# Ledger of designs, part 77: peptides against a protein of PDB entry 6FRK

Target 1, 411 residues: chain A of PDB entry 6FRK
Amino acid sequence: NEEVLNAMLKEVCTALLEADVNIKLVKQLRENVKSAIDLEEMASGLNKRKMIQHAVFKELVKLVDPGVKAWTPTKGKQNVIMFVGLQGSGKTTTCSKLAYYYQRKGWKTCLICADTFRAGAFDQLKQNATKARIPFYGSYTEMDPVIIASEGVEKFKNENFEIIIVDTSGRHKQEDSLFEEMLQVANAIQPDNIVYVMDASIGQACEAQAKAFKDKVDVASVIVTKLDGHAKGGGALSAVAATKSPIIFIGTGEHIDDFEPFKTQPFISKLLGMGDIEGLIDKVNELKLDDNEALIEKLKHGQFTLRDMYEQFQNIMKMGPFSQILGMIPGFGTDFMSKGNEQESMARLKKLMTIMDSMNDQELDSTDGAKVFSKQPGRIQRVARGSGVSTRDVQELLTQYTKFAQMVKKM

## One batch from the design tools (peptide; aimed at target 1 L326 F332 T334)

Design b2_p24_6_s4 (made by RFdiffusion4, then SolubleMPNN; from b2_p24_6, 12 letters changed)
Fold by OpenDDE base, seed 3:
Structure b2_p24_6_s4 (fold): chain B 411 residues (1-411), chain A 24 residues (1-24)
Amino acid sequence: as target 1 above (411 residues)
Amino acid sequence: SERLDAQVEQFEHILESIKKLEEL
């Protein structure tokens, strides 16, 4: 029994190391799992694999829970949120994502660019903020980040902003000059929350980086970025362990909407390659798919129309990037969504929808839409002309629909 | 063809996942 346990734990430890989990945390997890497994219960015919998976899952949940309640902004107060992190961590993009998140929730939100080190930092922030209609502050002439941060915070406090986000300078390395600048900014603006932004793709370096920031500034929250790519997210465990601070949000792409509240169970499920079933449920529920009772009933009966496909494409587009949905489904390997494919996939869905917008109700509501078009080829030419596409593009859509409809009939 | 097959497989898994979630 102990040999079987050790063999299974070796496989789990290998998978966790491949997921960029820190070797010290993997060792600690292995010992904690060994201590949590009753070998006598394993002898009683319980599914040894399920027991080990549950024990591993429980210990991973403990690693992402620092036992500290996440800071939350207070409604009707002026909440100052300072961002810290290395250059290339996605810090500036994450400031815009967080600002947009709170703005969409009905908070009076603004952005301050206190990054004087990076050329074009203010232009980048200004561009993002303007696109999202978020008020912003910064300077092209002031070189002291403390002055910019202080003036911007004072301005937005006087204008009764509820969420005041301050983006700071990043460096390529842990430089003392960066940490002194961050400390000076923090002391001047007295932030209610300091957010460390970490790139998940840095893997084993996450612990040392997160610790270096926590040792210099009072990091109270972590945001993990670049979880849309090949980054398996194991570095997030290292950040929590080093900062003793909760992960509050994750960045899941390049779009301003590619940002979600951190959920422990979904994240660990994804880290283990189990998928984010709960986050998929929550996104599906957020879409108010209650209107889909009729669709689900049709799917249960093996009925699938071009309209049903159109509604599903609308749902996929409302869920955000297709990569986020796919990365939430168990068994979808991270390899299927190269970063460049997401905008292309969304553009393709929009193109397919534009083709369907040129179809009539008889074509859309037919239980065999492809057969309607095959019987009357003039319909393909009409739809192609109406949507500004080739007849080939319409035929490709009908081929895709036929494949889906055949699958729904097998369900 | 391969891109279409991938999109099909993706949508199948979404539908299966949605169906499993409603059975819970």
Scores: peptide ipSAE 0.005, ipTM 0.274, DockQ to the pose 0.173
OpenDDE base, seeds 1, 2, 4, 5: peptide ipSAE 0.000, 0.005, 0.000, 0.000; ipTM 0.278, 0.281, 0.268, 0.260; seed 4 fails the geometry check

Design b2_p24_7 (made by RFdiffusion4)
Pose (drawn by RFdiffusion4):
Structure b2_p24_7 (pose): chain A 374 residues (1-38, 47-273, 303-411), chain P 24 residues (1-24)
Amino acid sequence: NEEVLNAMLKEVCTALLEADVNIKLVKQLRENVKSAIDNKRKMIQHAVFKELVKLVDPGVKAWTPTKGKQNVIMFVGLQGSGKTTTCSKLAYYYQRKGWKTCLICADTFRAGAFDQLKQNATKARIPFYGSYTEMDPVIIASEGVEKFKNENFEIIIVDTSGRHKQEDSLFEEMLQVANAIQPDNIVYVMDASIGQACEAQAKAFKDKVDVASVIVTKLDGHAKGGGALSAVAATKSPIIFIGTGEHIDDFEPFKTQPFISKLLGQFTLRDMYEQFQNIMKMGPFSQILGMIPGFGTDFMSKGNEQESMARLKKLMTIMDSMNDQELDSTDGAKVFSKQPGRIQRVARGSGVSTRDVQELLTQYTKFAQMVKKM
Amino acid sequence: EEEVIEELEELAEHHQEVLEILNE
């Protein structure tokens, strides 16, 4: 049985290593689902599913904008990850939700970058800012957020150039652009086909600049996006959106369950009964109930007080005979009144007859009356 | 003490009413 756990466990470790999941997290997840584990494919895959939900959970809720206030969003990520494409996908998302959204092109390096964000904003009917001539992104971002602030826009999305960590020049310029415009949220856009080099770049982005949200693009293809587990652990940020195509409407919020599945592949007879059950539990205590001075009108009249401390076990064989629908019903007496066929099965395996209940149903009706009167 | 007496009076009344129903 120890060999059936390991053959089926190394087959999921290969399923995650092929889904570009970091080898550090696969080796760690393997011995986490091995230590926490101490119709057969369901008792195993349910334990694997709960261990994955433990990893995709960063514990941090997403940053959501406030209507009536200026929200500046700054995009960061590697070269070619889809920043300019997801800039228009997000401005189009909120603009359709009713936000005064606008775009700013703070890329002064990439050829045809302002022309790219201009044509994506021209098509989606979204205001845009940028420059062919301005070579300083700190100037384009500052003079753009200033313009769209004096025009009272609520979502101001600043696009930046692609950068990698070994370029300290572009990492300082990213930090200066973030210090000039002071964004309310910084989004780390990552390609879904990224391999093992993802945790190092995503961590260096978190160190130089404060990354609070992560977007995974190019998920409409064969890439399952296992590199996102390493960006969530590195940036400490949840995934808020995913990209699912080249168009502006190929964009939707991140849901954890479908991504992990792809990455993996009035008084009733019942109340009359419980009140009785507590009066029998407090039944050997009936002599305490006759203590009160001037209140002892009677005690164990006609000896029938002894069988009121004997009927509740026989009535329990009825509850023992009951399932969770009759037991958890608001009116435990209405489930059997409509279907007196349930009065015969309760009588079979519990040894009580269907006759005994007629006297009980009368005693029930009287009890049910005095509580609605209570 | 008075409060414990009042709670016991209430429980004893419910207990007497149950006995009256059982005598019937």

Design b2_p24_7_s1 (made by RFdiffusion4, then SolubleMPNN; from b2_p24_7, 13 letters changed)
Fold by OpenDDE base, seed 5:
Structure b2_p24_7_s1 (fold): chain B 411 residues (1-411), chain A 24 residues (1-24)
Amino acid sequence: as target 1 above (411 residues)
Amino acid sequence: EEELLKKLAELNKLWLKLQEILNE
């Protein structure tokens, strides 16, 4: 019985190491699982595999729980949230995702760009904020991040903002100058919460990086990014262990909606390759796919308009990367869709939707939208000007629509 | 669960067809 247990624990430990779980945590987990398993209960004919999986699951749940309650913003107060993290961690994108999350929940939210080190940091923040209709502050001329952060926080406090998010400079390396700048900004603005943003794809380096930030600034929350990648998220366990801070959110893609509250059970289930049925159910319920019955019925009748295509593109974009949804289904491996083609496809869909936003109701609701445009070429020029694209891009959209409508008629 | 899997399978078929059209 002990030999069988040791063999099965070796397989689980190998899978956890392949999931970027730190070797020290895997060793400790192996010892804790061995101490928690009653060998006499294993002898009674219970499925030894299920018992070991359940013991491993329980110990992983404990590793994700730092024993500290997550900070939550107070409604009707000014809550200052400072973001810290390395360059390339997804920090700036995550600031916009968190701002958008709170805005959608009815919070008065704003963004401050205190990244003076990276060229175009403010333009990137401004672009993301403008697309999400989030108020923003920053400077093209001020080089002191303390001045920008202080002025921005004061401005938005005076305007009674409830969520004030401050993005700081990310560096390529752990530099003493980065930590000094972060400490000066933190002392000036006195944030209610400091959020460390970590890239899940850095694997075994997660512990050392998370520790270096916690040793310099009072990290109270962690956000893990790039969980849409090949990274199974084992580095998240290292971040919790090093920071002693809860994971509050996860980034699951490049879209502003590819951001969700952290749930322990689904995360550990996914880490073990058990899938995330609960997260799949929640995500499908959020999509309000019941409105698709009317669309499926229209499709069965061979009617397909440009509006019907637009609504389908919206539904696909709301689902996010389909590879992530498939990865939530037990037995669908993460490798079933090559991720490279999916991001390019999503960018193409977004471009097509932007062209359709310049179409009128007569064009969108026509049963033969391509024929409406072919009869009056001036419509193509109007739509091209309205969307900032070439007339060729509009013709390519109409060609794709015609191909799609022909496929729907053959179904 | 079965209805959810059916809806997901239909969405997957639609997505695969869209990818085929976008890659042609």
Scores: peptide ipSAE 0.026, ipTM 0.409, DockQ to the pose 0.142
OpenDDE base, seeds 1, 2, 3, 4: peptide ipSAE 0.024, 0.023, 0.024, 0.023; ipTM 0.422, 0.421, 0.424, 0.447

Design b2_p24_7_s2 (made by RFdiffusion4, then SolubleMPNN; from b2_p24_7, 13 letters changed)
Fold by OpenDDE base, seed 4:
Structure b2_p24_7_s2 (fold): chain B 411 residues (1-411), chain A 24 residues (1-24)
Amino acid sequence: as target 1 above (411 residues)
Amino acid sequence: EEKLLEELKKLNQLYLKLLDILNE
């Protein structure tokens, strides 16, 4: 029984190390699991694998709990949230995602760009904020981040904003000058919460980076980014251990909606490759995919229109990156789709939908859309002109539709 | 739950095949 336990723990420890869990945490977890498992209960014929998995799951849940209650904004108050983190961590994008999250919840939210070090930081923030209709502040001329942060916070306090998010400068490497600048900004604006943004893809470096930030700045919350299939999220455990601060949100992709409140159980389930069935059910319910019974029934009858294809593309676009959905299904690895292919595929889908937006109801609702266009070639030219594409692009769409309709008939 | 998973697997297979067609 002890040999079987040690073999199974070795497999779990290997999988956790491959998930970028820190070696010290894996060692501690192994000892805690060994101490929690009664070897006599293992002898009684219980599924040894399930027992070990449950013990590992329970110990991982403890590792993501810092024992500190997460800070939450207070309604009707001015809440100043300062973001800190390295360049490339996704900090600036995460500021916009958090602002958009609170705005959608009915909070009066704004963004401040106090990144004076990176050329184009303010333009990037302004572009993201404008797309999301989030009020923003920054300067093209002021070089002192303390002045920008102070003026921006004062402005938005006077305008009775409830959520005031301050994005700070990052560096490519951990430098003392970065920490001095962050301390000066924090002292000037007196934030209610300091959020450390960590890239999950940096693997074993997560502990050292998170510790370095915590040793210099009063980090109270963690956001983990790039949990979009390549990073298994083991670095998140290292961040919690080092900062002693709760994970409040996770970034799951590049879209502004690819941002979720942190849930311990789904996260640990995903980390162990067990999937996230609850999150999948929630996401399916949010997508109203139950209305797909009628579509599945049409598909079973071998009827597939250009409108049915358009509705499928809308559903796919609402679902977001396919890697996220696959990563929620038990037994589907997150590695099933390369990131580069997903973005290009989404751009292609959006282009195809834009072409179909120039089609009429007769073309969209025809049981043989390709034949409608083949019988009247003038339709191709009309659609091409309406969508600003070539006649070849419309012909390629119709070819893809025909291939897809043939595939659906075989399902 | 199992039915929903089976429908999602079918949707996923459809999506993968769509992506293959779009990448051709």
Scores: peptide ipSAE 0.025, ipTM 0.463, DockQ to the pose 0.156
OpenDDE base, seeds 1, 2, 3, 5: peptide ipSAE 0.023, 0.022, 0.023, 0.022; ipTM 0.459, 0.473, 0.449, 0.469

Design b2_p24_7_s3 (made by RFdiffusion4, then SolubleMPNN; from b2_p24_7, 13 letters changed)
Fold by OpenDDE base, seed 3:
Structure b2_p24_7_s3 (fold): chain B 411 residues (1-411), chain A 24 residues (1-24)
Amino acid sequence: as target 1 above (411 residues)
Amino acid sequence: DEKLLEELKKLRELYLELQKILNE
């Protein structure tokens, strides 16, 4: 029995290491699981595999729980949230995502760019903020981040903003000066919450980096980014262990809506490759995808129109990145979408939808849409003119539709 | 719940194939 337990624990430990869980945490988890499993109870005919999986799951849940309640903003107060993190962690993008999240919840939210080190940081923040209609502050001329942060916080406090998000310069591995700058900003603005933004893709480096931030500033919250890619998020456990701070949100893609409150159970289920059925159900319900019953019924009959394709593209765009949807369903790894293809795929979808917006109901609702266009080539020219695209782009869309309709007929 | 899971699996297959088409 002990040999079987040790063999199964070895497989689980290997899978956790492949999920970027820190080797020290994996060793500790192994010992905790081994101590929590009564070998005598395993002899009583219970499914040993399920018991080990449950014990592993419970120990992983403990690793993401720092035993500290997450900070939450107070309604009707000016809450200052300072962001800290490495260069390239997705910190600036995450500031915009958090601002947009609170804005959608009816909070008076603003953004401050106190990143003077990175060229174009303020332009990037301004572009994101403008697209989301979020008020922003920054400078093209002031080089002291302390001045920018202080002035911006004062301005937005005076304007009765409830959520004031401050983006800072990202530390480069070799630049201790940026940590002193970060501390000076924190001391000047006295934030209510300091959020460490961690890239899930840094894997085994998560612990050392998270500790380096916590040793300099009072990190109270963690946000994990880039959970849309190959990163299984095991580094998040290392960040919680090092910072002793809760994960409050996760970034799940490049879109401003690719941001969700952290849920322990779904996250651990995803980390173990079990999927997130509850989160998928919630997401399906939020999208009112009940209208998909009629589509699924049409698909069962091999009927697929250009309108049906348009509605699926809308559903895809509303669901966010395909990687999120796929990662929520058990047995599909996140490996199917390379990070770079998501924005390009969304841009392609938007282009295809814009072409379809220039189609008429007869074209959209035809069970043989491609044949409607092939019989009357003047329709292609009309749609091309209406959407501002080439006749080739319309033909490419019709080719894609035909491929998809052929696939649906095989289902 | 089983019926919903089966519908979600079909939706997944649909999205996987849409993803292939978009990545071509």
Scores: peptide ipSAE 0.028, ipTM 0.529, DockQ to the pose 0.152
OpenDDE base, seeds 1, 2, 4, 5: peptide ipSAE 0.026, 0.024, 0.029, 0.025; ipTM 0.432, 0.471, 0.413, 0.427; seeds 1, 2, 4, 5 fail the geometry check

Design b2_p24_7_s4 (made by RFdiffusion4, then SolubleMPNN; from b2_p24_7, 13 letters changed)
Fold by OpenDDE base, seed 3:
Structure b2_p24_7_s4 (fold): chain B 411 residues (1-411), chain A 24 residues (1-24)
Amino acid sequence: as target 1 above (411 residues)
Amino acid sequence: EEELLEELKKLRELYLELMKIMDE
């Protein structure tokens, strides 16, 4: 029994190491699981595999729980949230995502760019903020981040903003000066919450980096980014262990909406490759995908129109990064969609939808849409002119539709 | 839940095939 337990624990430990869980945490988890499993209860015919999986799951849940309640903003107060993190961690993007999240929840939210070190930091923040209609502050001329942060916080406090997010310069591995700058900013603005932004893709380096930030500034919250890629998020456990601070949100893609409140159970399930059925159900319910039953019925009958394709493209676009949905379904890893292909694919979908917006109901609702266009080539020219595209782009869409309609007929 | 999961798998298969067609 002990040999079987040790063999199964070895497999789990290997999988956790492959998920970027720190080797020290994996060792500790192994000992905790071994101590929590009664070997005598395992003899009673219970599925040993399920017991070990459950024990591992419980110990991982404890590793993401720092035993500290997450800070939450207070309604009707000016809440100052300072962001800290490495260069390239997605900190600036995460500031915009958090601002947008609170804005959508009806909070009066603003952004401050106190990153004077990175060229174009303010332009990037301004672009993101403008797209989301979020008020922002920064300077093209002031080089002291303390001055910018202080002036911006004062301005937005006076304007009765409830959520004031301050983006700071990202530390480069070799620049202790940037840590002193962060401390000076923190001391000047006296933030209600300091958020450490961590890139999940840094793997085994998460502990050392998270500790380096916590040793300099009073980190009270963690946000984990880039959980849409190959990073399984095991580094998040290291960040919680090092900072003793809760994960409050996760970044799950490059879009401003690719941001969600941290949920422990779904996160651990995803880390173990068990999927997130609850998050998938929630997301399906949010998308009102119930209207897809009628489409699935049509598809079962081999009927597929250009309108049906348009509705599918709308559903895909509403679902957001499909890598998230795919990662929520048990047994399917995040590896199926490379990040770069998803944005390009979304842009392609939007272009195709714009072409279809210039089609009429007869063209959209035809069970043989490609044949309607082939019989009357003047329709292609009309649609091309209406959508501002070439006749070739319309022909490419019709070719894609034909490929898809042929596939549906084989289903 | 099982029925919803099965419909989601079908939607996923549909999407994966759409993505393949778009990447071709």
Scores: peptide ipSAE 0.028, ipTM 0.410, DockQ to the pose 0.184
OpenDDE base, seeds 1, 2, 4, 5: peptide ipSAE 0.023, 0.016, 0.020, 0.017; ipTM 0.422, 0.423, 0.438, 0.397

Design b2_p24_8 (made by RFdiffusion4)
Pose (drawn by RFdiffusion4):
Structure b2_p24_8 (pose): chain A 374 residues (1-38, 47-273, 303-411), chain P 24 residues (1-24)
Amino acid sequence: NEEVLNAMLKEVCTALLEADVNIKLVKQLRENVKSAIDNKRKMIQHAVFKELVKLVDPGVKAWTPTKGKQNVIMFVGLQGSGKTTTCSKLAYYYQRKGWKTCLICADTFRAGAFDQLKQNATKARIPFYGSYTEMDPVIIASEGVEKFKNENFEIIIVDTSGRHKQEDSLFEEMLQVANAIQPDNIVYVMDASIGQACEAQAKAFKDKVDVASVIVTKLDGHAKGGGALSAVAATKSPIIFIGTGEHIDDFEPFKTQPFISKLLGQFTLRDMYEQFQNIMKMGPFSQILGMIPGFGTDFMSKGNEQESMARLKKLMTIMDSMNDQELDSTDGAKVFSKQPGRIQRVARGSGVSTRDVQELLTQYTKFAQMVKKM
Amino acid sequence: TEEELEEELEELAELHQEITEILD
C-alpha cells in the first residue's frame, strides 16, 4: 500500500513538472501531501486537490478600485509578456463596468509602442496619453496622470516597457516611474508558457517595486500556467485576471477552482422530542424539581413519572431509525404525516409498532399545543 | 440570586406537572 501511494504520487509530480510548475514546489508538494495524508481515484485526487488549494492561496485579498476616486494602476512584467495587450483588456473591462478609464503609454524604448497602445485605445473608445518624442517614461507618466487627474478619471492605467532583472538600468527606471506617479496598484503580468526562470524574475520585481496583483496572459492555448504558483509565492500577490486571446474581450477574472482543475487535468414532534430528551437527562433530577417550598402540588402522580423516564429510549429507536432529512427537518412531524410510509420502516428495525405512535401522536398533539401557547 | 433560582425551578416544576397531567 506504500507502493500504491508513490506510483500515483510521482505521476502527479510529472503532471505538474509538465505544467511548468517549479521543481521546488513539486518536490515540496510531494512531501506535503505525503505527510498530511498520514472510488479509489477520488480518495486520492481529493487529497491532491486540497493540497493544491493550499498553494494557490496567497492569503491576500485583491486590490479593488474605489468609484469616485483616482485609481492609478501600473503594469510591470518581462519583455513580451502582454503588458500593452492586457493594458487595453483591463481599461476596456472597467470602461464597460462604468468607469472613466484612460491609458498612458510610458514606453520610450520599444519600436511602435505608442502606435500600439494608440490603436488599441482608438478601437476600444478609451482615452490615451503618450508621446512619439518624449524619451523619459518618468515624464510621460507624470504628465499623463497629471492630465487625467485634472480631468477626473477614476481608472488611470500606466503602461511600461519590458524589463528583466539583470538590467539594473531598467529596474531603477521602473522604480523611478513608480515613485513619480505613485500607483495605487502594481500589476505583474506574466506569460503562461514561462518555465523555471519565473520565480527569480518575479521575486526581483517584488524587491525593486511593490507588486500587489498578478495577471496571467496567453492561457488560451496549451500552456496550463504552472509558472503562476512561483509568481504568487514571490510577489505575495493573488491572480485577479487571466488573458485568453489576442483580442480586447479575451479577458476574464481569475477563478482558482477551474485553473487548478486544468493545471491538474413552532413546535413539532422533533421539538417535543428534544424537550423530553433533556427532561429525561434531567429526569433522575425530578426529585430536585419537587424541592420548591409551597410548589410540590404532587410528585410522581399515578407512578406515570417512571415511564416518562422510560419512553425516550423507545422514542430514540425511532430517531435512530430516522435519516438526516427527517431529523434535520423544521417540522419532524410533517415529514411522516405526508408519508405514513415512513411510519412502517421506523417500526420495523426499531422494534416499536405503528400503534404505539397513535397514543404518542395524541400526547404529541397536546405537547405541541402548549408550546405554541408558551 | 436565590429568588431567581427559585423562579427557574418553579417554571421547570410547572412544566413537569403539565407533562404528568398529559400522560394521565

Design b2_p24_8_s1 (made by RFdiffusion4, then SolubleMPNN; from b2_p24_8, 15 letters changed)
Fold by OpenDDE base, seed 1:
Structure b2_p24_8_s1 (fold): chain B 411 residues (1-411), chain A 24 residues (1-24)
Amino acid sequence: as target 1 above (411 residues)
Amino acid sequence: SLKKLLEELEKLRKLWLELLKIQE
């Protein structure tokens, strides 16, 4: 029984290391799991795999809990939230996502760009803020981030803003000067919360980076970014361990809505490849996919038109990155599709939809769309001209449609 | 229902895989 336990724990430890969980945490988890498993209960014929999985799950839940309550903004007060993190961590994008999140919740929210080091930082923030209709402050002429942050915070306090988000510089090559600047900004604006933004894709470097920030700045919250498809959630555990600060939000993509409150149970479930049924249900409810009953009924009858395919492409595009949706389904790995393949696939879907936009209702609503085009080749030429594509591209679409229609007939 | 949702997602998965020409 001990040999079986050790073998299974070795597999779990390998999977956790492959998920970028820090080796020290994996070792600690292994010992904690061994101590928590009663070997006598394993002898009783219980599913050893389920028992080990449950023990691992329980210990992972402890690793993401720093034992510190997350800071929350107070309604009717001015809450100053300072963002810190490396360049390329997604900090600026995350500022906009958090601002948009609070704005959608009815908070009077604003953004301050105190990144004077990165060329175009203010333009990027301004662009994101303007798209989201979020008030913003920054300067094209002031080079001192302390002055910009102080003036911006004062302005928005005087205007009775409730959420004041300050984005800072992310200088990756000049660590000491970055930390000094962050400390000066923090001292000037006296933030209610300091948020460390961490890129999950940096893997084993998460611990060292998170520790470096915590040792210099009073980090109270963590946001983990780039948890889209390929991002191994293991770095998040390292960030919590190093900062002793809770994860408050996660970034799950590039869109402003690809941002969610951190939930421990769903996160650990995803990390273990168990899926996120709750998040899947929430995502589906947000997408209002219930309107697809008519499509489902057609598919059950083996009917599939070009219009039905178009509607499915629209649904896929509304769902966002397909890897995220699949990663929510039990038994689908997060690595099912590469991020690069998703963007290419979305571009391909958009191209196919553009071709279909040049089709008429007779072509779109035919139960045998391919046959309609085969009988009258002039239709292919018309659609090709209308969509600005080759006749070959239209033929490839029709070939793809035929394959889908055959799949639907076999279902 | 969760069952209906899973069935729809499986259909979308199959369509996506076919679009990508990913053969299982």
Scores: peptide ipSAE 0.021, ipTM 0.446, DockQ to the pose 0.085
OpenDDE base, seeds 2, 3, 4, 5: peptide ipSAE 0.019, 0.019, 0.006, 0.021; ipTM 0.448, 0.453, 0.353, 0.454; seed 3 fails the geometry check

